# Designs tried in a protein design run: peptides against a protein of PDB entry 6NYY. Part 11

Target 1, 212 residues: chain A of PDB entry 6NYY
Amino acid sequence: KHFEQAIERVIGGLEKKTQVLQPEEKKTVAYHEAGHAVAGWYLEHADPLLKVSIIPRGKGLGYAQYLPKEQYLYTKEQLLDRMCMTLGGRVSEEIFFGRITTGAQDDLRKVTQSAYAQIVQFGMNEKVGQISFDLPRQGDMVLEKPYSEATARLIDDEVRILINDAYKRTVALLTEKKADVEKVALLLLEKEVLDKNDMVELLGPRPFAEKS
Target 2, 212 residues: chain A of PDB entry 6NYY as posed
Amino acid sequence: KHFEQAIERVIGGLEKKTQVLQPEEKKTVAYHQAGHAVAGWYLEHADPLLKVSIIPRGKGLGYAQYLPKEQYLYTKEQLLDRMCMTLGGRVSEEIFFGRITTGAQDDLRKVTQSAYAQIVQFGMNEKVGQISFDLPRQGDMVLEKPYSEATARLIDDEVRILINDAYKRTVALLTEKKADVEKVALLLLEKEVLDKNDMVELLGPRPFAEKS

## One batch from the design tools (peptide; aimed at target 1 G62)

Design b1_p11_7_s3 (made by RFdiffusion4, then SolubleMPNN; from b1_p11_7, 6 letters changed)
Fold by OpenDDE base, seed 2:
Structure b1_p11_7_s3 (fold): chain B 212 residues (1-212), chain A 11 residues (1-11)
Amino acid sequence: as target 1 above (212 residues)
Amino acid sequence: IFKPYSTIAPP
């Protein structure tokens, strides 16, 4: 318990027990986090779910915590599933509410960064090719891009394609598993915190072997 | 190192 709390504090910051969300916002958070949880549950290359919470911490209104795989090399397929899991919250909001919120801004940032990295750092796009460029870091002088404006446009287009493909994949998955997302969301609204065992009880065993 | 996915409040 103390160790878990320490990890949670490092990850999410201090619990804002005094921050009371409006019921509709709390519902949105529950379905958002349920989307992450269910996407992670049914994606082969997603990290195993450890905990889901709708208790606000720091700037987070809720979170899904995953046990990262101890790996240094990532495949394109693994990165795609990670993108899908990251989009799970946004997709859940779209499926259940027919509207999107600002809650996914950090998720979208992560997805965007991953997509650009795949295309311009890892050479994982056939159209852009086997290239690797350093992405400008925040605060670095925007060095002139080492590629043409045509290449820049191509990169931007392929990033959008990759993100849209991940989004569509996530929509398909969470639509198929819509009842599971609902179950998780409702249980979150009741318990506020779910662990892996709660997920197993609710959804059955994760269909993919956890790579230890 | 846990990767949190979270709903974030607007700035």
Scores: peptide ipSAE 0.332, ipTM 0.873, DockQ to the pose 0.496
OpenDDE base, seeds 1, 3, 4, 5: peptide ipSAE 0.246, 0.084, 0.139, 0.134; ipTM 0.829, 0.732, 0.762, 0.785; seed 1 fails the geometry check

Design b1_p11_7_s4 (made by RFdiffusion4, then SolubleMPNN; from b1_p11_7, 6 letters changed)
Fold by OpenDDE base, seed 4:
Structure b1_p11_7_s4 (fold): chain B 212 residues (1-212), chain A 11 residues (1-11)
Amino acid sequence: as target 1 above (212 residues)
Amino acid sequence: IFLPYSRIAPP
């Protein structure tokens, strides 16, 4: 418990109990986080959910926390499922509200970064090919790209395709599991924090064996 | 480094 709380503080920051969300915003947060939670639950290569919360912390309104596997190598499939899990919040908003919010900004940043990394660093795109370029880091002078404008356009297109594919996969999943997302969201609105046990009680055991 | 969390954040 103390260790988990320490991790939560490091990751999410301090709880902002003074931040009162309007009921509609809190509902949006609940469904957003439920989307993350359920996506992570039913994606084979996603990290197992540890905790989901709609209590504001630091700069966040809600959080889904996962237990990452200690691994150094990631497959394309693993990266895709991670992208899908990361898109779960946005997708949930779309499915349940028919609208999207700014709440997914951090998620979209992560997805974008992952997509670019897969294509230009890891060589995981067939059209771009087995290439690896360093992505400009924040603060690096925009050096001339080591590739043509045509390649730049190709990269941009393939990034969009990859993200869209992940998005569609997430839409399909959360549509199939819509009732589960609803259950999680409603329980979040009641309890504000759910752990793995709550998820097991609500959804049944995660269908993928946790690698010990 | 993949951060083991997702969040919804205000703008």
Scores: peptide ipSAE 0.251, ipTM 0.821, DockQ to the pose 0.804
OpenDDE base, seeds 1, 2, 3, 5: peptide ipSAE 0.235, 0.228, 0.221, 0.231; ipTM 0.817, 0.806, 0.811, 0.816

Design b1_p11_8 (made by RFdiffusion4)
Pose (drawn by RFdiffusion4):
Structure b1_p11_8 (pose): chain A 212 residues (1-212), chain P 11 residues (1-11)
Amino acid sequence: as target 2 above (212 residues)
Amino acid sequence: SFSLKMGPIEH
């Protein structure tokens, strides 16, 4: 047990128990984190889930703990299910509320950087072609693009097609599973954390083979 | 390592 609190502390950050939220904020954060939990539960190639919390941890209001699959060859489908898991947060607080918040900002930085990487860096696109470029990092102040402007126009069009296909796939997921999202978040308001076991108590066994 | 968090809410 003392080891599992260390794995979480290194990955997650400091866990602020006293930084309370408003009752209308905890209702939002719970529906946001349930989006990550339920979409990560029903997708095939998404990571196995360990723990979902609504307690503020570091630069965040909620926290999700995943077990990333050690694999060296990501396919096209294995990257879409990672995107459809990340976008699941905004989708759940949009189905239930209609208002969208600024809490999904770091969820969208990971979708954006995982879209340029498929198109620009890997060869996962038809329109751009099988062309690889050295994509700049965050600490790399980019001087000039290694390609034209019409190509940059072609890239940013395809990223919009890619994320809005990941968005629509997840809206079609958390409406079919709309009631299961509500089951998860109502326990998150009661019990501020959910292990894997009490998600099996809610949702039954996960319908995919998972190696632990 | 992989994790997901929710950012602050603005009013």

Design b1_p11_8_s1 (made by RFdiffusion4, then SolubleMPNN; from b1_p11_8, 5 letters changed)
Fold by OpenDDE base, seed 4:
Structure b1_p11_8_s1 (fold): chain B 212 residues (1-212), chain A 11 residues (1-11)
Amino acid sequence: as target 1 above (212 residues)
Amino acid sequence: SMSSTIGEIEH
């Protein structure tokens, strides 16, 4: 409890009890967070879900919290599943509402950053090849790219392909698990906060062994 | 790790 609250404060910020969302926005947040939660539940390489909440914190209207894996090396498959989990909110909004909101902006930023890193830093793309370039840091005027404009276009194309593949994978997963997303979302609207035990009660045990 | 729905601060 105290440790979880400390992590929540560090990552999510302080609870903003004063932000009253409209019922439709709260519903959107519930389904968004349910998408993250369910994606994380059914993706092998996703981190285990600890908590999901629709109580606003900091700039967040809701959040899904995961137990971080103490790992320093990531496979391409692990990074893909993390991207899918991160897209779970956006995909849930699309599946349930037929519309997308600005709520996924941080998720999309993370996915974009991950995709670029995979392609240009980790050498994980076959078309771009086994290359590693430093990504521009915030504030670094990268005046010259260490690669041609043709390579830049290739990178941009392959980033889009990778994100789209992750998106499609997430759509497939959350479409298959649509009823589970709805169960989680509805229970979130009732309880505002769910833990791992609530998820086990709703969905059954997570189908993947928790890496200790 | 945490994923969050980000609300736009009403300006």
Scores: peptide ipSAE 0.248, ipTM 0.821, DockQ to the pose 0.500
OpenDDE base, seeds 1, 2, 3, 5: peptide ipSAE 0.180, 0.184, 0.166, 0.037; ipTM 0.811, 0.820, 0.797, 0.709; seeds 1, 2 fail the geometry check

Design b1_p11_8_s2 (made by RFdiffusion4, then SolubleMPNN; from b1_p11_8, 6 letters changed)
Fold by OpenDDE base, seed 2:
Structure b1_p11_8_s2 (fold): chain B 212 residues (1-212), chain A 11 residues (1-11)
Amino acid sequence: as target 1 above (212 residues)
Amino acid sequence: SMYSTIGEIEH
């Protein structure tokens, strides 16, 4: 338990035990995190869920923690499933509330970064081709792009396509598993923290083999 | 570990 808390502290920061969300916001957080959890549960190449919590930590109002696979090479399929899992919160909000919140900002940032990296660093897009260049870091002044404006437009278009495809995939998945998202969300509202065992009890065994 | 969150607005 102490070890887990230490890991959680490193990942999410200190628990904000004094931070009380409004009931509607707490509900939003629960369904958001349930979306992440369920998406990760039913995506083959997503990392196994370790813990999901709606107890605020740092700037996070809730979180889903996954056990990373011990791998250094990622396939396009793996990256797609990771994107879908990351979109799970936003998609859950859309499905259950018919509206979206600012809560997915960090998720969208990660998805955006992943999409650009796939296209311009990993050469994983057929239209853009087998190219690789460094992405500007936050705060770096980008003076010159190593490609034409036409290529820039193409990159932007293909990034949107990739993200939209991931979004649609996630919508399809969480719509199919809508009842499971609801179950997880409701249990989160009750217990605030769920572990892998809780998920197994609620949803059954994860349908994919776990890599440690 | 991978960490996904819902959080406060980042400015």
Scores: peptide ipSAE 0.188, ipTM 0.801, DockQ to the pose 0.555
OpenDDE base, seeds 1, 3, 4, 5: peptide ipSAE 0.172, 0.057, 0.175, 0.119; ipTM 0.797, 0.704, 0.796, 0.775; seeds 1, 3, 4 fail the geometry check

Design b1_p11_8_s3 (made by RFdiffusion4, then SolubleMPNN; from b1_p11_8, 8 letters changed)
Fold by OpenDDE base, seed 4:
Structure b1_p11_8_s3 (fold): chain B 212 residues (1-212), chain A 11 residues (1-11)
Amino acid sequence: as target 1 above (212 residues)
Amino acid sequence: ASYSTIGEIEK
């Protein structure tokens, strides 16, 4: 418990008990986090869920915490599942509310960064090819791109395709598991915090072996 | 630890 709380503070910041969300916003947060949780539960290469919370922390209104795998090498499939898990919140909002919110901004940033990295740094896109360029870091002078404008457009197109594919995969998954997302969301609204045991009680054991 | 968040709108 103390270790988990320490990690939560480092990752999520301090609990903001003073932030009172409107019931509708709290509902949105619950379904958003439920989307992350359920996506992570049913994606093979996602990290196992440790905790999901709708208690605001730092700049976050809610969060899902996963046990990271001690992994240094990632496959394309693993990166895709991580993207899907990251999109789980946005997708849940779409499925349940028919609307999207600004809440997924950080998730979309992560997905965008991952997609560009896969295509431009890891050579994981067939059309762009087995190339690796350094992405400009924040603060680096915008050096001339080491590729043509046509290649830039191709990269942008393939990034969009990759993200869209991840999005569609997540939509398919969370649509299939819609009842599970709702169960998690409703329980979040009651308990505000769920752990792995709560998820097992709701959904059954995670269908993938936890690699210790 | 991996962390997914829903963020508040920066005012």
Scores: peptide ipSAE 0.200, ipTM 0.801, DockQ to the pose 0.649
OpenDDE base, seeds 1, 2, 3, 5: peptide ipSAE 0.196, 0.195, 0.172, 0.112; ipTM 0.798, 0.798, 0.785, 0.769

Design b1_p11_8_s4 (made by RFdiffusion4, then SolubleMPNN; from b1_p11_8, 7 letters changed)
Fold by OpenDDE base, seed 2:
Structure b1_p11_8_s4 (fold): chain B 212 residues (1-212), chain A 11 residues (1-11)
Amino acid sequence: as target 1 above (212 residues)
Amino acid sequence: SMYSTIGEITH
């Protein structure tokens, strides 16, 4: 328990028990986090869920914690499933509320970064091809792009396509598993924190073998 | 651990 709390503090910051969300916001957070949790549960290449919480910590109103695999090499399929898992919150909001919130800003940033990295760093896009460019880091002078404006447009288009494909995949998944998302969200609203065992009780065993 | 957070108010 102490070790888990220490990890939670490092990852999420200090628990802000004093931050009281309005019921509607709390509901939004619950369904958002449920979307992440369920997406991660049913995506083969997603990391296994350890904990999901709607207790505000640091700058976050809620979080889903996954056990990272100690891996250095990622496949395109793994990166796609991670993108889908990351989009799970936004997709859940859209499915259940028909509206989107600012809550997915960090998720969209991560997805955007991943998509660009896949296309321009890892050479994972067939149209752009087997190229690798260093992306300017935040604060680096925008060095002249080592590619043409036409290539820049192509990259931008393919990034959007990749993200949209991940989004559609996530919509399909969470629509299929809509009842499961609702079960998780409702239980989150009751317990505020769920662990892997709670998820097993709600959803059954994860359909994919956890790679040790 | 992959940490997904909702509500980073980047002000």
Scores: peptide ipSAE 0.154, ipTM 0.785, DockQ to the pose 0.535
OpenDDE base, seeds 1, 3, 4, 5: peptide ipSAE 0.093, 0.108, 0.051, 0.026; ipTM 0.761, 0.768, 0.715, 0.673; seed 3 fails the geometry check

## One batch from the design tools (peptide; aimed at target 1 H32 H36)

Design b1_p12_1 (made by RFdiffusion4)
Pose (drawn by RFdiffusion4):
Structure b1_p12_1 (pose): chain A 212 residues (1-212), chain P 12 residues (1-12)
Amino acid sequence: as target 2 above (212 residues)
Amino acid sequence: TNMTSSSAVRKP
């Protein structure tokens, strides 16, 4: 047990128990984190989940703990299910509330950087073609693009096609599973954390083979 | 903002 609190502390950050939220804020954060939980539960190639919390941990209001699959070859489908898991947070607080918040900002940085990487850096697109470019990092102040402007126009169009296909795939997921999202978040308001075991108590066994 | 343990996938 003392080891599992260390794995979480290094990955997650400091866990602020006293930084309380308003009752209308905890209701939002729970529906946000349940989106990550339920979409990560029902998708095939998404990571197995360890723990979902609504307690503020580091630069965040909620926290999700995943077990990333050690694999060296990501396919096209294995990257879409990672995107559809990440976008699941905004989708759940949009189905239930209608109001979208600024809490999905870091969820959208990860979607954006995993879209440029498929199109620009890998060869995962038809319109751009099988062309690889050295994509700048965050600490790399980009001087000029290694391609034209009409190509940049072609890339940013395809990123919008890619994310809005990941968005619609997840809206079609958390409406079919709308009641299961509500089951998860109502326990998150009661018990501020959920292990894997009490998610099996809610949702039954996960319907995919998972190696632990 | 909210946090997760996942990350973006890119070529090293």

Design b1_p12_1_s1 (made by RFdiffusion4, then SolubleMPNN; from b1_p12_1, 9 letters changed)
Fold by OpenDDE base, seed 2:
Structure b1_p12_1_s1 (fold): chain B 212 residues (1-212), chain A 12 residues (1-12)
Amino acid sequence: as target 1 above (212 residues)
Amino acid sequence: MFSSSTEAIVRP
């Protein structure tokens, strides 16, 4: 309990019990978080889900918490599944509401950063090739890019392609698992917080063994 | 620890 609360504070900040969302917004959050949870459940290389909540914390209206694997090396496949999991909220909104909200802004930022890093830091794109450049930090003088404008355009294009591929993969997954997303969302609206056991009861065991 | 979150837009 105390340890979980401490982790929750680190991840989401203090619970804003006073922040009452409108029912429609709370529904949106529930389906958004359900999208993350279900994507993480059925993606082989996603981190195992620990908790999903629609209780507002800090600036977050809801969150899905995962237990990170103690790993220092990531494969392209792992990074892709992480991107898909991160897109799960946006995709869920699209599938269930036919509209998207601003709620996915942090997710999209993370996905964008990951995609960019894969291409320009990790050399994981065949068209861009085996390159590794330091990304300018926020606030650093944008030094001249060590590559041509043509390369910059290629990078931008391949980043979009990678994100779109992850998005399409997530759409396919959550469309297949649409009923599961709905089950999770509805249960979130009832309980506000679900743990791994709730997910097992609802969806069955996660199909992928947790790599300890 | 990886978390995904739905973020509120803080109105200025």
Scores: peptide ipSAE 0.248, ipTM 0.831, DockQ to the pose 0.102
OpenDDE base, seeds 1, 3, 4, 5: peptide ipSAE 0.242, 0.105, 0.247, 0.037; ipTM 0.829, 0.718, 0.831, 0.726; seed 5 fails the geometry check

Design b1_p12_1_s2 (made by RFdiffusion4, then SolubleMPNN; from b1_p12_1, 7 letters changed)
Fold by OpenDDE base, seed 2:
Structure b1_p12_1_s2 (fold): chain B 212 residues (1-212), chain A 12 residues (1-12)
Amino acid sequence: as target 1 above (212 residues)
Amino acid sequence: SFSSSTEAVVKP
């Protein structure tokens, strides 16, 4: 309990018990977080879900917490599934509401950063090739890009392709699992917090649990 | 720990 609360504080900050969302916003958060949870549940290389919450913490209106594998090396497939899981909230909003909100801004930032890192740091794109460049950090002087404008355009195009492919994969998955997203969202609206056991009761055992 | 979150936009 105390350890879990400490982790929750590190991840989400202090619970804002005083922050009352409008019912429609609370619903949006529930479906958003359900999208993350269900995507993570059915993606082989996603980290296992520990907890999903729609209780506001810090700047977060809700969150899905995962148990990361103790790994130092990531495959392209693992990074893709992580991107899909991260897009799960945005995709859920699109599927269920036919509209998107600003709630996914951090998710999109993470996806964008991951896509650029895959292409320009990890050499995981065939068109760009086996290259590795340091990305300018926030606050670093904009050093001249160590590549041509043509390469810059190629990188930007391939980043968009990678993100769009991850997005399409997530749309396909959450469309297939639409009923499961609905179940999780509705239960979140009731309980506000779900753990792994709640997810097992609701969806059955995670299909990939036996491989870990 | 990896977390995804729905973030509130602070209106300017």
Scores: peptide ipSAE 0.244, ipTM 0.813, DockQ to the pose 0.102
OpenDDE base, seeds 1, 3, 4, 5: peptide ipSAE 0.241, 0.101, 0.239, 0.147; ipTM 0.813, 0.690, 0.809, 0.786

Design b1_p12_1_s3 (made by RFdiffusion4, then SolubleMPNN; from b1_p12_1, 8 letters changed)
Fold by OpenDDE base, seed 2:
Structure b1_p12_1_s3 (fold): chain B 212 residues (1-212), chain A 12 residues (1-12)
Amino acid sequence: as target 1 above (212 residues)
Amino acid sequence: MFSSSTEAIVKP
């Protein structure tokens, strides 16, 4: 209990028990978080879900918490599934509401950062090739890019392709699992917090063995 | 620990 609360404080900040969302916003958050949860459940290389919550914390209106694997090396496949899981909220909103909200801004930032890192830091794109450049950090003087404007355009195009492929993969997955997303969302609206056991009861065991 | 979150826009 105390350890979980400490982790939750680190991840989400202090519970804003006083922040009451409008019912429609609460519904949007529930389906958003359900999208993350279900995507993570059915993606082989996604981290195991520990908890999903629609209780506001800090700036977060809801969150899905995963147990990261103790790993230092990531495959392209792992990074893709992580991107898909991260897009799960946005995709869920699109599937269920036919509209998207600003709620996915952090997810999109993470996906964007991951895509750029894969292409320009990890050399994981065949068109761009086996290159590795440091991305300017926020606040660093934008040093001249060590590559041409043509390469910059290629990078930007390949980033968009990678994100779009991850998005399409997530749409396909959550469309297939649409009923499961709805089950999770509805249960979130009732309980506000679900753990791994709730997910197992609702969806059955995760199809992929948890790599310790 | 990886978390995904729905974020509120803080109105300026």
Scores: peptide ipSAE 0.246, ipTM 0.819, DockQ to the pose 0.103
OpenDDE base, seeds 1, 3, 4, 5: peptide ipSAE 0.235, 0.102, 0.241, 0.184; ipTM 0.813, 0.696, 0.818, 0.803

Design b1_p12_1_s4 (made by RFdiffusion4, then SolubleMPNN; from b1_p12_1, 6 letters changed)
Fold by OpenDDE base, seed 3:
Structure b1_p12_1_s4 (fold): chain B 212 residues (1-212), chain A 12 residues (1-12)
Amino acid sequence: as target 1 above (212 residues)
Amino acid sequence: MFSSSTSAVVKP
């Protein structure tokens, strides 16, 4: 209990019990977080889900917490599955509500950053090629791009393609698992917090062996 | 620790 609460405070910040969400907004958060949780559950290279919550903490209205693998090398497949997991909230909103909210802002930022890094830092795109450029840090003078405007356009196009591919993969997954997303969302609305055991009870064991 | 979260936009 005390250790879990300490971890929750570090990750989410202090619980904002005073932040009363409207029921429809709370429902949106539940389905959003359920999308993340279910995507992470069924993606092989996603990190294992530890906890999912719709209790507002810090700047978040809800969160899904994962156990990161200690790894120093990332494959293209791992990065894709992480992108899909990160898109799970947005995709869930689209599938269940036919509308999207601002709730995915941080998720989309992370996905965008990952996509650019894959293409311009890790050389993981065949069209752009095996190049590696430093992305300008926030506050660095935008030095002249070490590539042409034609290459800039190509990068932008390939970033969009990569994100769209991740999005489509996530749509396919969460559409297939739509009933599971709903089960998780409904249980979140009841319990507000789910752990790995709740997920196993609800969905069955995660189909991928935990790499110990 | 990787965490996804629903972002709150506080309108001023």
Scores: peptide ipSAE 0.265, ipTM 0.824, DockQ to the pose 0.101
OpenDDE base, seeds 1, 2, 4, 5: peptide ipSAE 0.254, 0.241, 0.253, 0.193; ipTM 0.820, 0.811, 0.819, 0.806

Design b1_p12_2 (made by RFdiffusion4)
Pose (drawn by RFdiffusion4):
Structure b1_p12_2 (pose): chain A 212 residues (1-212), chain P 12 residues (1-12)
Amino acid sequence: as target 2 above (212 residues)
Amino acid sequence: SPIYSLKMAPPP
């Protein structure tokens, strides 16, 4: 047990128990984190889940703990299911509320950087072609693009097509599984954390083979 | 591309 609290501390950050939220904020954060939980539960190539919390941990209001699959060859489908898991947070607080918050900002930086990487860096697109470029990092102040402007216009169009196909795929997921999202978040308001075992108590066994 | 955690950002 003392080891599992260390794995979480290094990955997650400091866990602020006293930084309380308003009752209309905890209701939002629970629906946000349930979106990450349920979409990560029902998708095939998404990571196996360890623990979902609504307690503030580091630069965040909620926290989700995943077990990333050690694999060296990501396919096209294995990257869409990681995107559809990340976008699940905004989708759940949009189905239930209608209002969208600024809490999905770091969820959208990961979607954006995992879309440029498929199109620009890998060869995962038809319109741009099988062309690889050295994509700048965050600490790399980009001087000029290694391609034209009409190509940049072609790239940012395809990123919009890619994320809005990941968005629609997740809206079609958390409406079919709308009641299961509500089951998860109502326990998150009661018990501020959920292990894997009490998600099996809610949702039954996960319907995919998972190696632990 | 591995995901170890996901968080909700606080309001500004």

Design b1_p12_2_s1 (made by RFdiffusion4, then SolubleMPNN; from b1_p12_2, 4 letters changed)
Fold by OpenDDE base, seed 4:
Structure b1_p12_2_s1 (fold): chain B 212 residues (1-212), chain A 12 residues (1-12)
Amino acid sequence: as target 1 above (212 residues)
Amino acid sequence: FKISSLKIAPPP
């Protein structure tokens, strides 16, 4: 317990108990985080959920905490499921509210970075091929790209395709599991924090064996 | 530990 709270403080920041969210915003956060939680629950290669919270921390309005596997090698399938889990919040907002918010900005950034890395660093795209380029780090003036404008356009197109495919997969999943997302969201609105046991009680055991 | 967080993003 104390160790977990210490990790949460380091990663999530201090709980801002003083930030009162409007009821509609709190509802949006609950469904957003429920989307992440449920996507992570039903995606084979997603990291197992430890905790989900709608208590604001630092600049975060809510969070889902996962136990990452110590893994050095990632498959394309694993990266896709991680993208889907990361899109779960945005997709939940779309499914339940018919509108999207700025809340997914960090998620979209992560998804975008992952998609570019898959295509231009890991050679995971068939059209772009078995290539690996260094992505500009934040602050590096990319004076010249090591590829043509045509290749740049191809990369941009394939990034959009990959993200859209992940998005569609997430829409399909959370549409199928819509009732589960709602259960989690409603319980979040009641308890503000859910753990793995709460998720098991709501959804049943995670359908994938946790490789301990 | 990986935390996905919903961040406060003010509208532009």
Scores: peptide ipSAE 0.135, ipTM 0.799, DockQ to the pose 0.406
OpenDDE base, seeds 1, 2, 3, 5: peptide ipSAE 0.121, 0.087, 0.073, 0.084; ipTM 0.790, 0.783, 0.687, 0.775; seeds 1, 3 fail the geometry check

